Peptides against a protein of PDB entry 3J47. Designs and how they scored, part 34

Target 1, 121 residues: chain A of PDB entry 3J47
Amino acid sequence: IRLTNQLKSLKGLQSKLKDVVEYLDKVINKELPINHTILGKLQDVFNLLPNLGTPDDDEIDVENHDRINISNNLQKALTVKTNDELMVIYISNLVRSIIAFDDLIENKIQNKKIQEQRVKD

## One batch from the design tools (peptide; made by RFdiffusion4, then SolubleMPNN)

Design b2_p14_5_s4 (from b2_p14_5, 8 letters changed)
Fold by OpenDDE base, seed 3:
Structure b2_p14_5_s4 (fold): chain B 121 residues (1-121), chain A 14 residues (1-14)
Amino acid sequence: as target 1 above (121 residues)
Amino acid sequence: NELLKLIDEVLKKL
């Protein structure tokens, strides 16, 4: 039961990966427009994968060296884009924190003015 | 106006 469910889940993942490859081929061939939301989700998946650019040190075949270079270049491209996205998220969170502090300061000033009015009445 | 200046100063330090 558990093993059959894992195998079914893995087959479902393999089908989805095939659909993603077919989509990417159509995008590369300019048959479909680039969908940035699909590319973002695909990047999130690749960022959660183990480093595909380290072959296990156990397969020295000359055909693997070109695949290793392609994998390393893909992972480097994904890492650069991830760093840029994380930088934008960091700046956005920093700006949000500054706005929240400004609102807190203004609320404190208003509350102080209301208290000073209540002490004069 | 002051908030936009503070944001610009923070962005210049990054």
Scores: peptide ipSAE 0.036, ipTM 0.670, DockQ to the pose 0.011
Fold by OpenDDE base, seed 5:
Structure b2_p14_5_s4 (fold): chain B 121 residues (1-121), chain A 14 residues (1-14)
Amino acid sequence: as target 1 above (121 residues)
Amino acid sequence: NELLKLIDEVLKKL
């Protein structure tokens, strides 16, 4: 019973990971538009993954020092890229909100002018 | 024209 439930959960996780890979492949191939919300959630998942390139400190063989540095540099580069991408999304959403607010103000001004004309006639 | 000025002012504050 416990082992069968763990195997079912692992198969469910494997299916979801496959769906994520298929989505990323479609985005890379430009078959789908980039969804920044999905990318942000994938980045959250990657930031929550334990460092898959730091071996837990139980096998310090001196040949892994270059792999640890490459992994730390890759993780740092991913974190910087993540922050820059989130910043671009944030700025894009701010600009969109400003445009929508300007359109709302202009619509209110026009509606007020139309009402003031109808009261004079 | 006013929208472009508002965007420029926001970008100068970031």
Scores: peptide ipSAE 0.029, ipTM 0.631, DockQ to the pose 0.012
Fold by OpenDDE base, seed 2:
Structure b2_p14_5_s4 (fold): chain B 121 residues (1-121), chain A 14 residues (1-14)
Amino acid sequence: as target 1 above (121 residues)
Amino acid sequence: NELLKLIDEVLKKL
């Protein structure tokens, strides 16, 4: 019973992975427009994948080494791209917060000057 | 001028 459920779940995962590959092929061939939400979720999946590039040291077929290097380079490229995008968003939010803080200080200084003028009249 | 200095200081700490 447990093994049959695991095999059913694995077959269901394999089918979904095939649907993702077919979607990516259609996007590469320009048959479908790039959906940024799907692409972002795929990037999140690649960032959550364990390093597929630790082959147990016992089966280094030379053909597997090139595929492993390509997979690791792709994962690294996706992680770097994610970090760069998050950095730009972070800096933009930080700058916005600094501007809002400066405007708050200037408004407090102006309000203080207006109150000091009203006490002299 | 003070805003630009604060931005530059923050960018130097990142």
Scores: peptide ipSAE 0.035, ipTM 0.657, DockQ to the pose 0.011
Fold by OpenDDE base, seed 1:
Structure b2_p14_5_s4 (fold): chain B 121 residues (1-121), chain A 14 residues (1-14)
Amino acid sequence: as target 1 above (121 residues)
Amino acid sequence: NELLKLIDEVLKKL
């Protein structure tokens, strides 16, 4: 029972991974529009994958070296894209904080002027 | 004007 459920879960994961590959192939071929929500979730999955570029030192067949280079280049490209997205979010939050600080300064200057008028009357 | 200078100074530190 437990092994049959694990095999069924693994087959279900394999089917979902195949559907993701087929979706990516259709997006690459421009047959489907890019869905940014799907790409963001795929990026989250790839950022959670352990480095697929450290095979234990015992099976360097020449066919694995090209796959390792492709996986490392893909992981690097996804990491760069994540860094650029985080940088845009950081700059946006920084600009919002600066605007909110400017509004706070202006409100403080106005409040000071109102207090200085009330002390002269 | 001071707001734009502060933004420019922060962008130069990134």
Scores: peptide ipSAE 0.033, ipTM 0.649, DockQ to the pose 0.011

Design b2_p14_6_s1 (from b2_p14_6, 6 letters changed)
Fold by OpenDDE base, seed 3:
Structure b2_p14_6_s1 (fold): chain B 121 residues (1-121), chain A 14 residues (1-14)
Amino acid sequence: as target 1 above (121 residues)
Amino acid sequence: DLLKLIELINKLLK
């Protein structure tokens, strides 16, 4: 029972990975428009799989070396792109916090001026 | 996107 459920789950994952490859092939062939939401989710999957490019040092088949290098370069490019996107979100939130802080300072200065006027009347 | 962010930052620093 346990082993059969693990094999069923693994076959389900393999089917979903095949559907992703078929989608990417259709996008490369310009048969489908690029969906940024699907690419974002694929990028999240690559960032969660840091180990797709450790060659187990024990079988250098020369045909796998080019595929491993392409996979590592693609994973690195996707990780860099994710980091840049997160940096833009971080800076956007920082800028919003600076504006809100400036508005708070200006409101305190105005309130102080109004109090100083009321003490002179 | 990044260019618009730089423009916004430069507007806050002025």
Scores: peptide ipSAE 0.026, ipTM 0.541, DockQ to the pose 0.012
Fold by OpenDDE base, seed 2:
Structure b2_p14_6_s1 (fold): chain B 121 residues (1-121), chain A 14 residues (1-14)
Amino acid sequence: as target 1 above (121 residues)
Amino acid sequence: DLLKLIELINKLLK
């Protein structure tokens, strides 16, 4: 019973991975537009995968070396993209915070000038 | 850049 359920779950996962490959092939062939939500979810899946690019030192088959290099290049590409997105968000929030701080300083200076005028009248 | 990322993902899943 447990082994049959694991095999059924693995076959279900294999079917879902095939659907993802078919989608990616259609996107590469320009048959479908890039869906940013699907691409984001794929990035989340790859960020949750263990580093497929750390061979345990005991199975360097020549076929694994190309897969390891592809996995490492993917991990690097995902890291660079994530860093660029975070940098844009960070700069945008920093600029917004600087503007809000400048407006606060100007408002304090104006309020002080108005109070100094009211004490002279 | 996005097309290269998609191609790399697709190459890993095959």
Scores: peptide ipSAE 0.042, ipTM 0.651, DockQ to the pose 0.119
Fold by OpenDDE base, seed 4:
Structure b2_p14_6_s1 (fold): chain B 121 residues (1-121), chain A 14 residues (1-14)
Amino acid sequence: as target 1 above (121 residues)
Amino acid sequence: DLLKLIELINKLLK
């Protein structure tokens, strides 16, 4: 029972990975638009994977060197993209803070004018 | 950049 459930879960994961590859192929071929939500979820999955680019010292096989290089390039590309996304969020929050500060200044100026009028009447 | 990232992900999954 436990082994059969693990095999069923692994087959389910393999099917989901195939669906992701088929989606990515359609996006590369420009058959589908890029969905940023799907791509964000793929980043979350890869950020939860152990570092596929540090060979623990026991696999010196020439076939693993190309996969390790691809994994390292992917991890670097994911890190750069995550930094760029955080930068866009930071700039967006900075702009929002500047606008809110301008609105606060304008409200303070208006309140001061209303107080100066009430002291003159 | 985004297309290269998608291509790298797809190459890792194949």
Scores: peptide ipSAE 0.044, ipTM 0.650, DockQ to the pose 0.118
Fold by OpenDDE base, seed 5:
Structure b2_p14_6_s1 (fold): chain B 121 residues (1-121), chain A 14 residues (1-14)
Amino acid sequence: as target 1 above (121 residues)
Amino acid sequence: DLLKLIELINKLLK
């Protein structure tokens, strides 16, 4: 029962990873437009993966050296991209907060003017 | 830049 559930979960993960590869191949081939939401979610997944590019020094098979370099370059690219995305989100939230504050001030000024008119009539 | 990122992701997943 426990082992069969783990095998089922692993097969389900493998299927989802295949669907991601198929999507990425279609985007590379320009068959599909780039979806920034899907790429953001893939970045989130890779940011949660342990560093696949720091081999503990005990198994440098020459065939893995290219995968390690790809992983390190990907991790660096994801870190830079994540920092840029967080900066854009931060600035966007600041700008939204400033606008909402200005709208609140203007609404308070208008409400005060309306009250002062009603006291004079 | 985004295409290179997609290619790197795809190379890691294959």
Scores: peptide ipSAE 0.045, ipTM 0.650, DockQ to the pose 0.121

Design b2_p14_6_s2 (from b2_p14_6, 9 letters changed)
Fold by OpenDDE base, seed 2:
Structure b2_p14_6_s2 (fold): chain B 121 residues (1-121), chain A 14 residues (1-14)
Amino acid sequence: as target 1 above (121 residues)
Amino acid sequence: DLLNLLNKALELLK
């Protein structure tokens, strides 16, 4: 019973991975428009896959070396792209926070000057 | 500039 359920779950995962490949092939062939929500979720899945290319050092079949290099290059490309996008968002939020802080300081300086004038009259 | 913001903040504290 437990082994049969694991095998059924693995077959279900394999089917879903096939559907993702068929979707990506249709997008590459320009048969389907790019869905940014699907690509974002796929990017999140690939970023959560830390190790598609650590063979434990005991079975380097020469055919696996090219697949390992491709997976590591894809992971690196996704990590760099994610870092660049997050950096732009971070800088934008930092600039917004600095502007809001400048406006707050300027308003406090003006309010202080108005209070000092009211104490002299 | 961040320097002008810092100078304004220091002016408010005086």
Scores: peptide ipSAE 0.016, ipTM 0.486, DockQ to the pose 0.007
Fold by OpenDDE base, seed 3:
Structure b2_p14_6_s2 (fold): chain B 121 residues (1-121), chain A 14 residues (1-14)
Amino acid sequence: as target 1 above (121 residues)
Amino acid sequence: DLLNLLNKALELLK
């Protein structure tokens, strides 16, 4: 029972990975428009993968140089987009902080005017 | 003016 359930779960994951590859191939071939929400979720998945570009330091073969370059290019592409996402989050938080600070200043000015009126009466 | 631009930017980021 436990082993059969693990095999069923693994076959389900393999089917979902195939659906993702087929989607990416259709996007590369310009058969489908780029969906930024799907690409964002795929990057979250790739950021959770162990670094696929450290071959353990023990196999020197000339075929590894092209795989290392592909992995370094993938890691650079993921890093650039993570930086762009962090920049958008940073700008959003900065803008929110400026608005909240403006509202706080206006509230303090109003409270000061109300106190100055109560001291004259 | 600035506050309206900032609010519009926050709306586009939601």
Scores: peptide ipSAE 0.019, ipTM 0.546, DockQ to the pose 0.014
Fold by OpenDDE base, seed 5:
Structure b2_p14_6_s2 (fold): chain B 121 residues (1-121), chain A 14 residues (1-14)
Amino acid sequence: as target 1 above (121 residues)
Amino acid sequence: DLLNLLNKALELLK
């Protein structure tokens, strides 16, 4: 029973990971628009993954040096990409706030003009 | 002016 449940959970995780890969492939192929919220959640998942490219400190074989460099370069690339995505989200929210503030000022000016007309009649 | 605010936001991006 316990082993069968672990195997079922692992198969369910494998299916979800396949769905994520298929989504990324569709985004790379420009079949789907980039969703920054999905990308941010995927990045949270990668940041929560134990560093699958640090050998546990117990097997210094000379072939692992290239894997450590690839893992560190991937983590650095992911960190740069995190900062760029957070910057795009921040600027998008800033621009939205500026537009909403401009619309609010215009609406207040229009409402004031309508009130000044109603007092003259 | 909205255009001047957008230009200043773009300048903070460089």
Scores: peptide ipSAE 0.016, ipTM 0.517, DockQ to the pose 0.012
Fold by OpenDDE base, seed 4:
Structure b2_p14_6_s2 (fold): chain B 121 residues (1-121), chain A 14 residues (1-14)
Amino acid sequence: as target 1 above (121 residues)
Amino acid sequence: DLLNLLNKALELLK
């Protein structure tokens, strides 16, 4: 029972990974528009993946060196892309905060001028 | 710019 459920879950995961690959291929080929919500969820999945490029210290088999380099290059490319997206979000939030602060200052200047006029009348 | 924003903030504190 437990092993059959694990095998069913793994087959389900494999099917979902295939659906993701097929979606990415269609997006690369410009057959489908980029869905930012799907891309964000895919980034979350990749950020939750263990480092596929650290061999646990028990299998230095010389045949895996090319696979380790490919996984490290993919992980580095995904990390750079995630950092660039987070940087754009950070800059956008910083700019929004500066604008909201300017609006607050301008509102306080106007309120001070209105109070100074009411004290002179 | 940020410098003008800071100058306006300093003007409100006088």
Scores: peptide ipSAE 0.018, ipTM 0.499, DockQ to the pose 0.007

Design b2_p14_6_s3 (from b2_p14_6, 9 letters changed)
Fold by OpenDDE base, seed 5:
Structure b2_p14_6_s3 (fold): chain B 121 residues (1-121), chain A 14 residues (1-14)
Amino acid sequence: as target 1 above (121 residues)
Amino acid sequence: DLLEMINLALKLLQ
């Protein structure tokens, strides 16, 4: 029973991971627009993944020191890319909010002018 | 218009 449930959970995780890959492939192929919220959540998942490129601390062979440095540099590069992507999303949302606020002000001014004309007639 | 340029920039970033 316990082993069957673990196998079922692992198959369910594998299916979800496949759906994520298929989504990314569709985005790369420009079949779907980039959803920055999905990208941010995917990035949270990658940041929560234990470093699958660190050998478990139980085999000190002198050849692994370069792989650990490459994995740390890749994680650092991913973290920098993460911060830059989140900054671009933040700026985009800020600019969109400023535009929507300007459009709201213009609509309010136009509506006020229409009301002032209707009171003079 | 400045607003049109900003909207165009946002559309190119998407």
Scores: peptide ipSAE 0.027, ipTM 0.595, DockQ to the pose 0.015
Fold by OpenDDE base, seed 3:
Structure b2_p14_6_s3 (fold): chain B 121 residues (1-121), chain A 14 residues (1-14)
Amino acid sequence: as target 1 above (121 residues)
Amino acid sequence: DLLEMINLALKLLQ
C-alpha cells in the first residue's frame, strides 16, 4: 500500500512535468503567448531545485562543459530576476512604512494640539 | 493626495 501510493504520486509529478515541458515548447515556438504568472511560478520551482550545475568533481567529458555553462547562466538569470522581484517588494514595504509613519506623526501632532487646548480652558 | 497615489501604485504592483 505505502509503496504503491509513492509510485502513484511520482507518476502524477512526472505527468505534471511533461505538461510544463509541452507548455514551454509551445511558448518557444510562438504557438502560445508568454504568460508571466506561469513563468513566475516556474522560477519559484527552479529556485527550490538543488543546484543542478554542480556535478560532484569526479569524471565529466568536454560535452558537459557547455551544459554546465547553460545551467549556470540559467541559474544566474533566475537569481537576477528573484533579486529584482525582492527589490520591488522591499521598496513597496519601505514606502508603506514611511506612509504609516507620516500618518502616525500627524496623529501625534493633532493629539498634542487637542491637549494644549484642553489645558487653556 | 501624494500618499494616496503612492498607496494606489503599491496596490497595483501587488
Scores: peptide ipSAE 0.038, ipTM 0.672, DockQ to the pose 0.014
Fold by OpenDDE base, seed 2:
Structure b2_p14_6_s3 (fold): chain B 121 residues (1-121), chain A 14 residues (1-14)
Amino acid sequence: as target 1 above (121 residues)
Amino acid sequence: DLLEMINLALKLLQ
């Protein structure tokens, strides 16, 4: 029973991975428009995948070395892209916070001037 | 205002 459920879950995962590959192939072939929400979720999945190319140091077959380099290059490219996107969001939020702080200072200066006028009248 | 132009640019980037 437990082993049969694990095998069923693994087959279900394999089917979903196939559906993702078929979607990506259609996007590459320009048969489907790019869905940024799907690509973002796929990027998150790939960033959560621990090193699909750490062979434990005991089986460096020469055919695995090119697959390891491709996997590491893909993971690095996804990490760099995520870092650049997060940096743009961070800078945008920082600038928004600076503007909101400047508006708060100007409002305090204006309120002070209005109070000083009301004390002279 | 310069701050209004920056806020508009930030809205176009999001």
Scores: peptide ipSAE 0.040, ipTM 0.688, DockQ to the pose 0.013
Fold by OpenDDE base, seed 1:
Formats: structure tokens, sequence, C-alpha cells
Structure b2_p14_6_s3 (fold): chain B 121 residues (1-121), chain A 14 residues (1-14)
């Protein structure tokens, strides 16, 4: 029972990974428009992947060195893209905070003018 | 308004 459920779960994961590859191939070939929501979720998955480029120090085959370098370059590229997206979100939040602060200052100035007018009447 | 243009730009970046 446990082994059959693990095999079923692994086959389900393999099917979903195939659907992701087929989607990416169609996007690369310009057969489908880029869906930013799907791409963002894929990026979240790749950022959560354990470092696919640390071989535990026990299998130096020369064919793995090129795969390790490709994996490390892909992970760096995904990390840079994530950092750029976070920077845009940070700047956007900073600008919104400045706007909200300006509106607060203007509201305080108006409230002060109204209070000064009520003391003069 | 400058504030409206900034708010529109922020909505296009999200």
Amino acid sequence: as target 1 above (121 residues)
Amino acid sequence: DLLEMINLALKLLQ
C-alpha cells in the first residue's frame, strides 16, 4: 500500500513536470503567450529547489562538471531575476509610502487652518 | 496630476 501510493504520487509529479516542460517549449517557440503568473510560480519552485550544483564530495566524474556549471548559472540567473522583482516591489512600496505621507501632511495642514479659523470666529 | 501618473505607473508595474 505505501509503496503503491509513493509510485502513484511520483507518476503524478512526473506528469506535472512534463506539462510544465511542454508549456515552456510552447512559450519558447512563441506558440503561446507568456503567462507571468505561471512563470512567477515556476520561479518560486526553482528558488525552493536545493542547490542542484553541490555534489556531495564523493562522485567526481568529468561529465558532471558541465552540468554543475549549467545548474549554478541557471540558479544565479533565477536569483538575479527574483532580486530585480523584489527591488521593483520595494521601490513601489516606498513611493506609495511617500504619497501616503504627503496626503497626511496636506490633511494636517488643512485641519490646522480649520482650527485657526474656528478660534478667530 | 503627478500623483495620478505615479499611481498609474505603480499599477502597471504590479
Scores: peptide ipSAE 0.038, ipTM 0.675, DockQ to the pose 0.014

Design b2_p14_6_s4 (from b2_p14_6, 8 letters changed)
Fold by OpenDDE base, seed 5:
Structure b2_p14_6_s4 (fold): chain B 121 residues (1-121), chain A 14 residues (1-14)
Amino acid sequence: as target 1 above (121 residues)
Amino acid sequence: SLLDLINLANQLLK
């Protein structure tokens, strides 16, 4: 029972990872628009993964050097992309706050005009 | 103005 449940959970995780890969392939091929929220959640997943390319200090074999460079380049690319995404989120929140402030000022101006009309009648 | 705030945001991006 316990091993069967673990195997079922692992198969379910494998299916979800396949769906994520298929989504990324469709985005790379420009078949789907880039969804920044999905990319952010995917980055959160990668940031929670143990460093799959920190050499445990005990296997210096010459075939691992390319995998270590790919992992370091992936981590650096993820860090740059995380900073760019946080910047886009920050700007989007700033613009939203600016629009909400402008709407508040316009609403106050309109309410003041309505009050000034009611005092003249 | 809304335009001044957009210009300020564009200055912070440069």
Scores: peptide ipSAE 0.033, ipTM 0.663, DockQ to the pose 0.012
Fold by OpenDDE base, seed 3:
Structure b2_p14_6_s4 (fold): chain B 121 residues (1-121), chain A 14 residues (1-14)
Amino acid sequence: as target 1 above (121 residues)
Amino acid sequence: SLLDLINLANQLLK
């Protein structure tokens, strides 16, 4: 029962991946207009797949060199976009940490002034 | 320091 359900789920995933390839081929052949929402979701899938563009350098004929260059260019483009998105998140978190640290310093200065007033009364 | 964090943020924005 468990193994049969896993095999059925894997066959269902394989069918969906085939439908995605057939869609991309129609877009490349200009049979369908480019849908930026579908391309964005495909980009999210590729960002979850580590290392789809290093076939080990030991077995590829000259016809695969153009597909390797396209895969390496796609990986570089995906890596650049992911790095830019992570950089914006990192800067936003850094700015929030700076503000929170400034507020902490101001609160400590105010608390020190209140204690110095209580020692004079 | 706070100044080092501000300088780091300004370097990452360039």
Scores: peptide ipSAE 0.038, ipTM 0.684, DockQ to the pose 0.011
Fold by OpenDDE base, seed 4:
Structure b2_p14_6_s4 (fold): chain B 121 residues (1-121), chain A 14 residues (1-14)
Amino acid sequence: as target 1 above (121 residues)
Amino acid sequence: SLLDLINLANQLLK
């Protein structure tokens, strides 16, 4: 029972990965428009994957070196892109916070001027 | 000013 459930879950994951590959192939071939929301979710998945480029140091199969190097280069490229996107989000949030603070200061200055006018009448 | 904020953002992007 437990082993059969694990095998079923793994087959389900394999099917989902195939659906993702087919989607990416259609996007590369320009059969589908680029959906930035789907690409962002895929990027989140890749960022949550353990580093796919540490071969456990115990299996010297010479055929895996090219696949490992491609995986590492892809993961590094995804990490760089993530850092750039996070930097833009961070700066955007910082700018919004400073604008909101400036508006708060301006509102306080205006309210103080209105109070000072009411005390002179 | 809003201009100073834009300049600061542009400095953080360099």
Scores: peptide ipSAE 0.039, ipTM 0.685, DockQ to the pose 0.012
Fold by OpenDDE base, seed 1:
Structure b2_p14_6_s4 (fold): chain B 121 residues (1-121), chain A 14 residues (1-14)
Amino acid sequence: as target 1 above (121 residues)
Amino acid sequence: SLLDLINLANQLLK
């Protein structure tokens, strides 16, 4: 019972991973439009995967070293892309905050002028 | 000014 449930869960995960690969292939081939929500969730999954490409020290065949380097380069590229996206969001929020502050200053200056006019009349 | 904001954004991108 426990082993059959684990095998069923693993087969279910394998099917979902296959569906993700097939989706990515269709996006690469321009058969489907890019869905940013799916890509964002996929990127979150990759950012949560620790150690894709740490060899457990027990089988360093030369063919694994190239795969490890490719995996590490992909993980770095995904991390850099995430950092750049976060920086753009940060800058955009900073810009919005500065504009809102400028509008607040202008509104305070206008309100002060209106009050000074009402005191002179 | 909008110009100061563009300059600040350009400093954060460098």
Scores: peptide ipSAE 0.036, ipTM 0.675, DockQ to the pose 0.012

Design b2_p14_7_s1 (from b2_p14_7, 9 letters changed)
Fold by OpenDDE base, seed 3:
Structure b2_p14_7_s1 (fold): chain B 121 residues (1-121), chain A 14 residues (1-14)
Amino acid sequence: as target 1 above (121 residues)
Amino acid sequence: DLVQLAQELLDLFK
């Protein structure tokens, strides 16, 4: 029972990976429009994969150099996109912090004016 | 001024 369920789950994953490859081939061939939501989810999957660009240093065949360059270019493209997403989050948090700081200053000024009025009465 | 700059930065990313 456990082994049969693991084999069924693995076959289901293999089918989904084949559907993703077929989708990418259709997008490359311009048979389908680029879907940014699907590409975003595909990038999330690649960011969760262990670095596909380290074949252990033990077999330099000339065919590995082109695959290493493709993997390094993919990793670089993923790193650039991750940096752009982090930059948007960073700026949004900075803006929120500036607004919250301005509100804190105004609240302190108002509280000081109220205390100065209560000491004159 | 700071709130206006903050709003302009927020609108750049919408």
Scores: peptide ipSAE 0.036, ipTM 0.691, DockQ to the pose 0.013
Fold by OpenDDE base, seed 4:
Structure b2_p14_7_s1 (fold): chain B 121 residues (1-121), chain A 14 residues (1-14)
Amino acid sequence: as target 1 above (121 residues)
Amino acid sequence: DLVQLAQELLDLFK
């Protein structure tokens, strides 16, 4: 029973990974629009993956060197993309804070003008 | 101008 449930869960994960690959291929081919919510969820999954770029010290075979290089390149590309997205979010929050600060200044100027009018009447 | 300030900030990250 426990082993059968683990195998069923693994087959379900494999199916979902296939659906993700097919989605990414359609996005790369411009057949589907980029969904930023799906991409953000994929990044969350990749950030939760164990560091695929450190071979634990037990397989120095020449066939692993190309797989390690591909994994390191993928991890580097994901890290750069995550940093660029965090930077865009940071700039967007900074701009939003500046707009809110300008609205606060304008409201303060208007309130001051209303008070100065009430003191003259 | 808020648009100018937003552009100046964007230019600090280039």
Scores: peptide ipSAE 0.036, ipTM 0.690, DockQ to the pose 0.014
Fold by OpenDDE base, seed 5:
Parts: C-alpha cells; sequence; structure tokens
Structure b2_p14_7_s1 (fold): chain B 121 residues (1-121), chain A 14 residues (1-14)
C-alpha cells in the first residue's frame, strides 16, 4: 500500500515534469509566446530544488569540478534571469497602473464637463 | 501624453 502510493505520486510528478518540458520546448521553438508568470513559477521551483550541483561533501572526485561550475553558472544565470523577468513584470504593472490612472483622470474630467453642462441647462 | 509615454516604455521591453 505505501509503496504503491509513492509510485503513483512519482508517476504523477513525472507527468507534470513532462508537461513543463513540452511547454518549454514550445516556447524555445517560438510555437508559444513567453508567459512570464509561468517562467516565474518555474524559477520558484528551481530555487526550491536542492542544489543539484553541490555534491554532499563526501565525494570529492576531480570529475565533479566541471559539473559544479556548470551548476553554479546555471544557478547564477537563473538568478539573473529571475531578476530581469521580475523587473519586466514590475515595469509592465507600473505602465498598466499609469494608463489606468490617466483613463481615470480623463473620465473624471469628462464627467465634470457633463455635470457643468447639465447645471447650465 | 502619459498613455503614449507608457506605451513607448512598454515597447522598449518587447
Amino acid sequence: as target 1 above (121 residues)
Amino acid sequence: DLVQLAQELLDLFK
């Protein structure tokens, strides 16, 4: 019973990871537009992954040094990309807020003009 | 004016 449930959960996780890979492949191939919200959530997942390139300190064989450098470079690249994507999201939200504020001002000016006309008639 | 500036800023990040 416990082993069957663990196997079912692992198969469920494997299916979800496959769906993520298929999405990323479609984005890389320009078949789908980049969704910054999905990328941000994937980055949250990667930031929660245990460092897949820090060997637990018990096997210093010289063949791991290139893998450690690749993992550190990947983590650094992911962190830089995370910051750039968050910056784009923040700027996009700021721009949207400025537009919505301008529309609100224009609507208030129009409503005031309509009220001033109705008081003169 | 503000909408145009906001659109120009958005277009710099596309």
Scores: peptide ipSAE 0.037, ipTM 0.706, DockQ to the pose 0.015
Fold by OpenDDE base, seed 2:
Structure b2_p14_7_s1 (fold): chain B 121 residues (1-121), chain A 14 residues (1-14)
Amino acid sequence: as target 1 above (121 residues)
Amino acid sequence: DLVQLAQELLDLFK
């Protein structure tokens, strides 16, 4: 019973992975428009995948080495791209926060000068 | 000064 349920779940996952591949092929062939929400979720899935590039030291079939290198290069490229995109967002938010802080300081200085003038009149 | 530094930082990442 438990093993049959695990096999059913694995077959269900395999079917979903096939549907994702078929979707990507249609996007590559320009048959479907790029859905940024689907691509973002795929990127999140690839970033959550364990490094598929630790072969357990017992299955170095020469055909697996090229597939492992391709998967690792793709995962690394997706991680670098995510890091660069997050860096730009982080710096943009930091810059906005610095400007807003400077404006707040200048507004406080101006308000203080206006109060000091009103006390002299 | 802080606004100029913020702009220089933004220009390094464009």
Scores: peptide ipSAE 0.036, ipTM 0.703, DockQ to the pose 0.012

